Peptides against a protein of PDB entry 1BH9. Designs and how they scored, part 4

Target 1, 89 residues: chain A of PDB entry 1BH9
Amino acid sequence: FSEEQLNRYEMYRRSAFPKAAIKRLIQSITGTSVSQNVVIAMSGISKVFVGEVVEEALDVCEKWGEMPPLQPKHMREAVRRLKSKGQIP

## One batch from the design tools (peptide)

Design b1_p10_1_s1 (made by RFdiffusion4, then SolubleMPNN; from b1_p10_1, 4 letters changed)
Fold by OpenDDE base, seed 4:
Structure b1_p10_1_s1 (fold): chain B 89 residues (1-89), chain A 10 residues (1-10)
Amino acid sequence: as target 1 above (89 residues)
Amino acid sequence: FVDLILELVK
């Protein structure tokens, strides 16, 4: 890993979704209260998902001969590619 | 990164 990659990974590793926000979001969808463990699990899954999409978007950016920062077009293409590979629904 | 996560969950 480059120093830049390591720094990005450290920022990602230390990042977290606010528990209260995730709880509210889940409850808005389910219409019921959710446990703390569900919030923790969903937060973890969401973090991994975001990481996968961002990694694919960086690959898209590179393959298009472009440089960061990532743009919405890279993120949209990343999601399309991950879907086509069967890696996300 | 995905490979690393797979190894951690293994």
Scores: peptide ipSAE 0.024, ipTM 0.497, DockQ to the pose 0.048
Fold by OpenDDE base, seed 2:
Structure b1_p10_1_s1 (fold): chain B 89 residues (1-89), chain A 10 residues (1-10)
Amino acid sequence: as target 1 above (89 residues)
Amino acid sequence: FVDLILELVK
């Protein structure tokens, strides 16, 4: 891996969804209260999901001969590719 | 992401 890849990983590692926001979002969907452990688990799963989409978008950006930062077109294409691969619904 | 983690653990 490059120093740039390591720096991106460190930024990703340090990022987190606010627990209160995740809790409110889950409760708005389920109509019920959720435990702290459910909020932690859902935050982790959501972070992995975002990471996978961003990784695919970086691959799209590179394959199109473009440089970061990522644009909305890269993110939309990443989602289409992940869907076609059966990696997301 | 998984590949990057594996590279960092090597």
Scores: peptide ipSAE 0.022, ipTM 0.509, DockQ to the pose 0.029
Fold by OpenDDE base, seed 1:
Structure b1_p10_1_s1 (fold): chain B 89 residues (1-89), chain A 10 residues (1-10)
Amino acid sequence: as target 1 above (89 residues)
Amino acid sequence: FVDLILELVK
């Protein structure tokens, strides 16, 4: 691994969704109150999902011979590729 | 991501 990869991982690891926002979002969909554990679980899976998209976008950027920062075009292509691979719906 | 984590724990 590179120091750059480690730094990206540390930034990712320390990032978090605001619990209150996630709670409100889930409750708007379910129509019922949700437990703290549900908020934690959904926050976790959402973070993993974002991580997968960003990782694919970095791969796209590299394969196109471009340098960071990521641009909207990389994110769009990443989503397309992940869908094509069946990794996201 | 998984590969990166596996390398970091070596």
Scores: peptide ipSAE 0.022, ipTM 0.494, DockQ to the pose 0.028
Fold by OpenDDE base, seed 3:
Structure b1_p10_1_s1 (fold): chain B 89 residues (1-89), chain A 10 residues (1-10)
Amino acid sequence: as target 1 above (89 residues)
Amino acid sequence: FVDLILELVK
């Protein structure tokens, strides 16, 4: 890993969704209250998902011969590629 | 939530 990659990973690792926001979001979808464990699980899954999308977007950026920071076009292409690979719905 | 994220990057 380059130092740049490590720095990005550290930023990712330290990033988190606010529990209260996730709880409210889930409740808005389910129409019912959810347990703390559900919030934790969904937060974790969501973070992993975001990480996967960003990883793919970095690959897109590199393949296009471009340099970070990521742009919306990289994120859109990443999502398209992940869908085509069947990795996301 | 995944759907929300997908909509944000759509």
Scores: peptide ipSAE 0.026, ipTM 0.545, DockQ to the pose 0.064

Design b1_p10_1_s2 (made by RFdiffusion4, then SolubleMPNN; from b1_p10_1, 3 letters changed)
Fold by OpenDDE base, seed 3:
Structure b1_p10_1_s2 (fold): chain B 89 residues (1-89), chain A 10 residues (1-10)
Amino acid sequence: as target 1 above (89 residues)
Amino acid sequence: FKDLILELVS
C-alpha cells in the first residue's frame, strides 16, 4: 500500500458513527427500541457499506483517468455499478 | 433483521 492508501485506511479505521444517533435512526425505522448489540452490529455493517461505496468510487475515479479527491459524479457512478453487480439494493 | 438492513441501506 502507498502512504496515501495507508493514511486513508487509518482515518477510516478511526472513524465511527455515534451510537446514540444510530440507535435513534434504527428505532425510527423499526418503530421500537433496539438493544446495544443491534446498534453495534448495524454500525459495523454501515461502516463497511460506506467503505465499499468509497472503494468503488475510487476505482471509478481511476478508471476515468482522474485524480482524487472524489467528486459527486464518482459517487453516483459507484452506486450505479454496485447496483448492477447486485451488491446493493 | 434482513429487512432492517435493506431499509437502512436503501
Scores: peptide ipSAE 0.031, ipTM 0.592, DockQ to the pose 0.144
Fold by OpenDDE base, seed 1:
Structure b1_p10_1_s2 (fold): chain B 89 residues (1-89), chain A 10 residues (1-10)
Amino acid sequence: as target 1 above (89 residues)
Amino acid sequence: FKDLILELVS
């Protein structure tokens, strides 16, 4: 890993969605209250999902011969590629 | 939960 890559990984690893916000979002969908464990699980899944999209976007950026920071076009292309690979709906 | 996950990522 380059120092920059390591730093990004550490920032990602330490990042987290606010539990209250996730709880409210889930409850807005389910119509009922959810347990703390459900919030934790969904938060983790969401974090992994975001990580996968960003990773793909970084790959797109590199393959296009461009440099960070990521731009909306990289994110859009990443989503398209992940969908084509069947990695996201 | 599967449906919930799909809704959140769609």
Scores: peptide ipSAE 0.031, ipTM 0.589, DockQ to the pose 0.138
Fold by OpenDDE base, seed 4:
Structure b1_p10_1_s2 (fold): chain B 89 residues (1-89), chain A 10 residues (1-10)
Amino acid sequence: as target 1 above (89 residues)
Amino acid sequence: FKDLILELVS
């Protein structure tokens, strides 16, 4: 990793979704209370998903001959590519 | 990402 990549990795690694917020979000969808384990699992999946999208978006940005920061167009294209590759639904 | 996944599940 480059120093910049390492820094991004560390920031990502240390980031987390607030449990209370995730719990409320899930419950707003399910209409019922959810366990702590469900919140943890969903938080983890969400974090991985965000990481994969951002990584793809950075690749898109580079391939388009552009430089960070990422823009909405990079994120949208990243999602399209990941869907095309069958990596996300 | 494997190390991140391991951190999440450990």
Scores: peptide ipSAE 0.031, ipTM 0.621, DockQ to the pose 0.055; fails the geometry check
Fold by OpenDDE base, seed 2:
Structure b1_p10_1_s2 (fold): chain B 89 residues (1-89), chain A 10 residues (1-10)
Amino acid sequence: as target 1 above (89 residues)
Amino acid sequence: FKDLILELVS
């Protein structure tokens, strides 16, 4: 890792979805209560998903000859590419 | 990345 890459990784590692918010969101969809373990699992899956989208967006930004910070256009293109690759629905 | 997974499930 370069220093910049390490810094991004640390920021990503330290970020987290609030458990209460995730729990409320899941329960709003399922209509039933969920366990703490389910909240943790869903939070982790969601974080990995966001990470993969951001990783793709950084690749888009680089391929377009641009520099961070990421812009909405990079995120939109990343989603399109991931869909095209079959990596997200 | 393994460290990240461990952090997520902790």
Scores: peptide ipSAE 0.032, ipTM 0.656, DockQ to the pose 0.052

Design b1_p10_1_s3 (made by RFdiffusion4, then SolubleMPNN; from b1_p10_1, 4 letters changed)
Fold by OpenDDE base, seed 4:
Structure b1_p10_1_s3 (fold): chain B 89 residues (1-89), chain A 10 residues (1-10)
Amino acid sequence: as target 1 above (89 residues)
Amino acid sequence: FEDLIRELVA
């Protein structure tokens, strides 16, 4: 891929959800304590999900003949398309 | 990210 894509990938790769924050969020929803493994799993799934949405949004941006940075409209359209494709609920 | 995957499967 391009240098731009590589740079974005590096930023993505180095990004992470703070475990404490994820744990608190899950516990706020479930009302019960969760294990470390659950936090790790949820963090990983969430990161992959964000990556897929951003990738789709970049595709939308390109298809619309526009250039980065991504705008809210690209993100909204990305989610719509992913839903239409059955890739997200 | 690979570290996260490693932790996930461990």
Scores: peptide ipSAE 0.046, ipTM 0.717, DockQ to the pose 0.063
Fold by OpenDDE base, seed 1:
Structure b1_p10_1_s3 (fold): chain B 89 residues (1-89), chain A 10 residues (1-10)
Amino acid sequence: as target 1 above (89 residues)
Amino acid sequence: FEDLIRELVA
């Protein structure tokens, strides 16, 4: 891994969703109260999901012969590709 | 719970 990759990973590792915000979001969707464990689990899954999208976007950026930082077009294309691959709905 | 996850990412 390059130093740049390690730096990105460290930033990713340190990032976290605020529990209160996630709890409110889930409850807005489900219409019911959720437990702390559900919030923790969903936060973790969400973080993994974001990581996968960013990784795909970096691949898109590289394949297009472009350099970071990522732009909205990379993110949009990443989502499209992940859907095409069946990796996300 | 799986349905919830699907709904959140859809």
Scores: peptide ipSAE 0.039, ipTM 0.647, DockQ to the pose 0.147
Fold by OpenDDE base, seed 2:
Structure b1_p10_1_s3 (fold): chain B 89 residues (1-89), chain A 10 residues (1-10)
Amino acid sequence: as target 1 above (89 residues)
Amino acid sequence: FEDLIRELVA
């Protein structure tokens, strides 16, 4: 890993979704209240998902011969590639 | 959640 990669990993590791916001979002979708453990689990799954997409997007950016920061087109292409690889539905 | 992320970057 480069120093930049390590810095990105550290920022990712320290990042977290606000519990209240996640709770409200889930409840908005499900129409019912959810427990704290559900919020924690969903937050973790979401963080992993975002991490995987960003990692793929960085690879896309590099393969296209472009430089950071990531653009929406990199994120969209990352999702397409992850679906193609069967890594996300 | 995937759909939400897709909408954010669309």
Scores: peptide ipSAE 0.035, ipTM 0.615, DockQ to the pose 0.056
Fold by OpenDDE base, seed 5:
Structure b1_p10_1_s3 (fold): chain B 89 residues (1-89), chain A 10 residues (1-10)
Amino acid sequence: as target 1 above (89 residues)
Amino acid sequence: FEDLIRELVA
């Protein structure tokens, strides 16, 4: 890994979703209260999902011969590719 | 990433 890759990984590693916000979001969708464990699980899954999309977007950026930072076009293309590969619904 | 998955599953 390059120093830049390591730095991005460290920033991702330290990031987290606010539990209260995630809880409210889930409850708005389900219409019922959810446990702390559900919030933790959903937060973790969401973080992994974001990581996978960003990783794919970085690959897109590189394949297009472009330099950081990532742009919306990279993110949109990443989602298309992940859907095509069946990695996301 | 590996640590996150481990903590989530444990």
Scores: peptide ipSAE 0.034, ipTM 0.664, DockQ to the pose 0.061

Design b1_p10_1_s4 (made by RFdiffusion4, then SolubleMPNN; from b1_p10_1, 3 letters changed)
Fold by OpenDDE base, seed 1:
Structure b1_p10_1_s4 (fold): chain B 89 residues (1-89), chain A 10 residues (1-10)
Amino acid sequence: as target 1 above (89 residues)
Amino acid sequence: FVDLILELVS
């Protein structure tokens, strides 16, 4: 790995979705309260999802001959590609 | 991402 990759991983590792915010979001969608474990699980899955999208976006950025930081166009293309590959809904 | 993790723990 490169130092850039390590740095990105560290930033990713340290990042987290606020439990309270996630809980409120889930409850706003489901219309019912959810347990702490559900919030933890959803937060974890969401973080992994974001990681996968960012990884794809970095690949897009590189393939387009561009350098970080990622821009909205990279993220949009990443999502498009992941969907076409069937890796995300 | 998986490859990155594997590299970090190797």
Scores: peptide ipSAE 0.021, ipTM 0.500, DockQ to the pose 0.028
Fold by OpenDDE base, seed 3:
Structure b1_p10_1_s4 (fold): chain B 89 residues (1-89), chain A 10 residues (1-10)
Amino acid sequence: as target 1 above (89 residues)
Amino acid sequence: FVDLILELVS
């Protein structure tokens, strides 16, 4: 793969959700305290989800003959496509 | 991707 793709992957890999923020968010929804393992699991799932959406959006951008950075229209179309594929609810 | 998962659980 290209150097650009590698760079994007490295940036994605190095990015992380702050554990404290994720913990607070989950607790605000559930109304109860959550364990560290739950925070880790939810952080991982969330990161994968974001990655899949962004990947789809980049594909949309390319197929529309446009160049990054991604715009809201790419993200909206990505979500529509993922829903149609049954990859997200 | 496996490396990503390992990084998340570490």
Scores: peptide ipSAE 0.034, ipTM 0.648, DockQ to the pose 0.053
Fold by OpenDDE base, seed 5:
Structure b1_p10_1_s4 (fold): chain B 89 residues (1-89), chain A 10 residues (1-10)
Amino acid sequence: as target 1 above (89 residues)
Amino acid sequence: FVDLILELVS
């Protein structure tokens, strides 16, 4: 890996979803209260998902001959490609 | 992503 990759990973690693916000979101969908462990699990899964989308978007950006930072068009294309690959619904 | 994780933990 490159230094840039490591730096990006460190920022990613340190990022986190606010527990209260995730809890509220889950509860708004399920209609019932959820445990702390559920919030932690969902936060982790969501973080991995975002990471995969961002990685795909970086690939899109590179393939288009462009440089970071990522733009909305890269994110939209990333989602489209991930859907095409069957990696997301 | 998996490759990056593997490299970082190795």
Scores: peptide ipSAE 0.023, ipTM 0.519, DockQ to the pose 0.031
Fold by OpenDDE base, seed 2:
Structure b1_p10_1_s4 (fold): chain B 89 residues (1-89), chain A 10 residues (1-10)
Amino acid sequence: as target 1 above (89 residues)
Amino acid sequence: FVDLILELVS
């Protein structure tokens, strides 16, 4: 890994969704209370999902001959590509 | 990446 890749990974690794916010969101959807383990699992899945979108957006940015930081146009194109690949609904 | 998953569930 390059220093830039390592730095991005460290920033990603240190990022986290607030447990209280995730809990409230799940409860608003399900209409019932959820356990701590469910919140942890959902937080992890969500973080992986965001990571995959950002990874695709970085590929888009590179393929367009541009440099970070990522812009909204990269994120929108990333979502389109992931949908076309069947990686997200 | 495995370390990331372990961190998330800890």
Scores: peptide ipSAE 0.032, ipTM 0.642, DockQ to the pose 0.052

Design b1_p10_2 (made by RFdiffusion4)
Fold by OpenDDE base, seed 4:
Structure b1_p10_2 (fold): chain B 89 residues (1-89), chain A 10 residues (1-10)
Amino acid sequence: as target 1 above (89 residues)
Amino acid sequence: DLINNFLDDL
């Protein structure tokens, strides 16, 4: 495990969606208030999803012979590849 | 994946 990967993992672990923003987003869709547990669960699932996409995007960037930081084109290609592999819906 | 690779290195 490289130092770069460790640093990226630590930054990922520390990252979080603002609870108030997630709550507002869910409520805008459902039309009703949601519990704190729902916000926590949805935030966690969303974070895992973002992590998988970013990991694939880093692989795309490397395979294209490009250097970080990630660009929108890497993210779009990552999503396409993950869908084709059946790793995301 | 990255997380599993990290866990395997512990």
Scores: peptide ipSAE 0.030, ipTM 0.580, DockQ to the pose 0.030
Fold by OpenDDE base, seed 2:
Structure b1_p10_2 (fold): chain B 89 residues (1-89), chain A 10 residues (1-10)
Amino acid sequence: as target 1 above (89 residues)
Amino acid sequence: DLINNFLDDL
């Protein structure tokens, strides 16, 4: 991929949800304690989910003939498109 | 595709 795509991917790779925050959120929902492996798995799934939404939003931005940074309208349209494709609920 | 980029990095 291009240098720009590589740079975006590297920034994405270096991003992470704080484990403590994810653990607290899950426990707030489940009402029980969760293991470290569950926190890691849920953090990974959440990161992939955010990444897919952002990727779709970048595609929307490009298709609309606009340039970054992403705006709320791109994110909203991305979610609509992903729902329409059945990729997210 | 994000998943494909990840796979290519492996």
Scores: peptide ipSAE 0.027, ipTM 0.606, DockQ to the pose 0.039
Fold by OpenDDE base, seed 1:
Structure b1_p10_2 (fold): chain B 89 residues (1-89), chain A 10 residues (1-10)
Amino acid sequence: as target 1 above (89 residues)
Amino acid sequence: DLINNFLDDL
């Protein structure tokens, strides 16, 4: 790891979805109460998903010869590429 | 992917 990569990873690692919001969202779909462990697991996979999209968007930005910050066009292209690769549905 | 990149750097 470079120091810059480590710093980005640390910021990402410390980020989190509000548990109450995730719990409410899941319960709105399932129609029943969910455990804390389910909220943690779903929050985790959601965070990984966001991370993968951002990673792809950074790659798009670089490949287009552009500089950060990420723009909506990078995010849109990232989603398209991930779908094309079969990495997201 | 992100997870594999981090694992490779351990």
Scores: peptide ipSAE 0.028, ipTM 0.588, DockQ to the pose 0.036
Fold by OpenDDE base, seed 5:
Structure b1_p10_2 (fold): chain B 89 residues (1-89), chain A 10 residues (1-10)
Amino acid sequence: as target 1 above (89 residues)
Amino acid sequence: DLINNFLDDL
């Protein structure tokens, strides 16, 4: 990894969704209680999803000849591209 | 993607 990639990975690794917030969100959708393991699994999937979107957004930013920080337009375009690639629904 | 980039860097 480049230093920049390592720094991004470190920031990503240190980031986390609060378990309580994820639990509440899932339960608001399902209408029923969920186990701790479900919260852990969904938190992990959510983190991977965010990571993939951010990675694509960084690629968009670079391809547009722009510099960080990422802007909403990069994130929106990233989502469009990932959908087109079939990587996200 | 993230996983492939990691593998390529090994």
Scores: peptide ipSAE 0.027, ipTM 0.575, DockQ to the pose 0.031

Design b1_p10_2_s1 (made by RFdiffusion4, then SolubleMPNN; from b1_p10_2, 5 letters changed)
Fold by OpenDDE base, seed 5:
Structure b1_p10_2_s1 (fold): chain B 89 residues (1-89), chain A 10 residues (1-10)
Amino acid sequence: as target 1 above (89 residues)
Amino acid sequence: ELIKKFLESL
């Protein structure tokens, strides 16, 4: 891997969803309060999910012979591919 | 490992 790849990973690693926002979102779906552990778990799962989508979008970008930054078309195609592969619902 | 695969794809 390149220094640029490592830097991009470091930015991803340091990123986090605001706990309050995740809590509110879960509670809007469940209709009940959730524990801190549930918020932590869902935040982690959400971060992994975003990582998988971005990884697929980078692959799409490369396969189309294009260069970053990622564009909306790459993200849309990534989601389509992940769904077709059964990797996301 | 997921992290290694992610780094390789960036």
Scores: peptide ipSAE 0.030, ipTM 0.579, DockQ to the pose 0.032
Fold by OpenDDE base, seed 2:
Structure b1_p10_2_s1 (fold): chain B 89 residues (1-89), chain A 10 residues (1-10)
Amino acid sequence: as target 1 above (89 residues)
Amino acid sequence: ELIKKFLESL
């Protein structure tokens, strides 16, 4: 685990979705109010999802012999691979 | 995953 990888992990760990934005988004989809615990849970799940996609995209970037930053093509390929592996719907 | 890799680095 390189220092750069550790720094990326720390940035990921410290990142968070704004609670109010998540609440509004959920309510716009469900048509009903949601509790604070639902917002926290959904924020956590969403963060994990983003983390998994970014991790796969970094792997794609490396396997293609390319260097950061990640480009849209890496993200699209990551999603395709994760779907193929059955890791995302 | 990243969390696992981090834990393995400790």
Scores: peptide ipSAE 0.028, ipTM 0.565, DockQ to the pose 0.030
Fold by OpenDDE base, seed 4:
Structure b1_p10_2_s1 (fold): chain B 89 residues (1-89), chain A 10 residues (1-10)
Amino acid sequence: as target 1 above (89 residues)
Amino acid sequence: ELIKKFLESL
């Protein structure tokens, strides 16, 4: 791995969704109050999902012979590939 | 191992 890869991983690792924002979002969908544990679980799942999409998008970018930063086209292709592989619905 | 694999994918 490169220093750049390590830096990206550190940024990912330290990133977090604001709890209040996630809580509000869930409540807007469910119409009811949710527990702190639900917020934590959904935040974790969301972070993993974003990580998987970004990982695939970086692979797409590399396979296309392009360099970061990621562009919307990489993200769209990543989602398409993950769906094709059955990794996301 | 998982962390190493993740880093290699970035």
Scores: peptide ipSAE 0.025, ipTM 0.561, DockQ to the pose 0.029
Fold by OpenDDE base, seed 3:
Structure b1_p10_2_s1 (fold): chain B 89 residues (1-89), chain A 10 residues (1-10)
Amino acid sequence: as target 1 above (89 residues)
Amino acid sequence: ELIKKFLESL
């Protein structure tokens, strides 16, 4: 990877969802309190999901001959492609 | 997948 690619990955790696926000969101759906381990697991899964969508969106942007930053149209197309590939529900 | 590609680049 180039230095730029490495830097982008490091920014992604260091990013995280606030635990309290994830906990509140889960509890709003389940109606019950959830453990810290559930919050950690769900946060991890969510981060992977976002990462995969953003990766696909960057690929879409490049294939369309466009430059960053990502726009809503790239994100919508990324989700469509990932669904088509069976990579997301 | 970015994580796999990153690990391979180390």
Scores: peptide ipSAE 0.030, ipTM 0.569, DockQ to the pose 0.031

Design b1_p10_2_s2 (made by RFdiffusion4, then SolubleMPNN; from b1_p10_2, 6 letters changed)
Fold by OpenDDE base, seed 5:
Structure b1_p10_2_s2 (fold): chain B 89 residues (1-89), chain A 10 residues (1-10)
Amino acid sequence: as target 1 above (89 residues)
Amino acid sequence: SLVEEFLASL
């Protein structure tokens, strides 16, 4: 791993979705209240999902011969690729 | 995928 990769990982590791926001979003969809454990589980899977998309977007950026920061076009292409690979629905 | 691996760990 390069120093840049480690730095990106540390920033990712230290980031988190606010519990209240996740709870509100889930309840907006389900129409009922959810437990703290459900919020924790959904927060975790959401972070993993975002991490996977960002990693793919970094690969796209590199393959296109471009430099950071990531742009919306990289994120859109990343999602397309992950869908085509069957890694996300 | 990372998501699949995470789900499999539950």
Scores: peptide ipSAE 0.036, ipTM 0.621, DockQ to the pose 0.099
Fold by OpenDDE base, seed 3:
Structure b1_p10_2_s2 (fold): chain B 89 residues (1-89), chain A 10 residues (1-10)
Amino acid sequence: as target 1 above (89 residues)
Amino acid sequence: SLVEEFLASL
């Protein structure tokens, strides 16, 4: 990793979804209470998902010859590409 | 991917 890549990874690694918010969101969808382990697992999966989408969006931005920050159009295109690759449903 | 790249760096 370059120093810049390492810094981005560290910022990503240190970021976290609030457990209470995730718990409430899951429960609003499932209609029932969920365990702490489910919240932890879902938080982890969500973080990985966000990371992959952002990574793809950064690639889109670069390939389009554009400069940061990421815009909604980059995120939309990233999702389309990930779907076409079968990396997300 | 970011995860794969990190794992590869270990």
Scores: peptide ipSAE 0.030, ipTM 0.576, DockQ to the pose 0.036
Fold by OpenDDE base, seed 1:
Structure b1_p10_2_s2 (fold): chain B 89 residues (1-89), chain A 10 residues (1-10)
Amino acid sequence: as target 1 above (89 residues)
Amino acid sequence: SLVEEFLASL
């Protein structure tokens, strides 16, 4: 890993969705209150999902011979590729 | 969405 790559990973690792926001979002969908464990689980799954998309986008960026930071075009292409691979619906 | 699908499975 380059120092820059490592730094990005560390920033990702330390990042987290605000629990209160996640709880509100889930409850807005379910219409009922949810437990702390559900919030934690959903937060983790969401973070992993974002990580997978970003990883694919970084790969796209590299394959296109471009340098970070990621741009919307990389994210759009990443989503298309992940859908094609069946990794996301 | 993926999130909604997961929530629906709970």
Scores: peptide ipSAE 0.037, ipTM 0.630, DockQ to the pose 0.712
Fold by OpenDDE base, seed 4:
Structure b1_p10_2_s2 (fold): chain B 89 residues (1-89), chain A 10 residues (1-10)
Amino acid sequence: as target 1 above (89 residues)
Amino acid sequence: SLVEEFLASL
């Protein structure tokens, strides 16, 4: 990792979805209560998913010769590329 | 990738 990559990694590592919000969101979809373990699992999967999109967006930003912060256009292009690669549905 | 490194740290 470069210093910048390491810093981004640390910020990513420290970030987390608030459990209460995730629980409410899941329950709004399922229509039933969910356990703490379900919230933890879904939060982790969601974080990984966001991380993959952000990583691709950072690559897009770099390839376009642009500097942070990421903009919506980078995120949109990232999703397009990941879908094209079959890495996300 | 950054995500792979993160996952490896779990």
Scores: peptide ipSAE 0.034, ipTM 0.598, DockQ to the pose 0.047

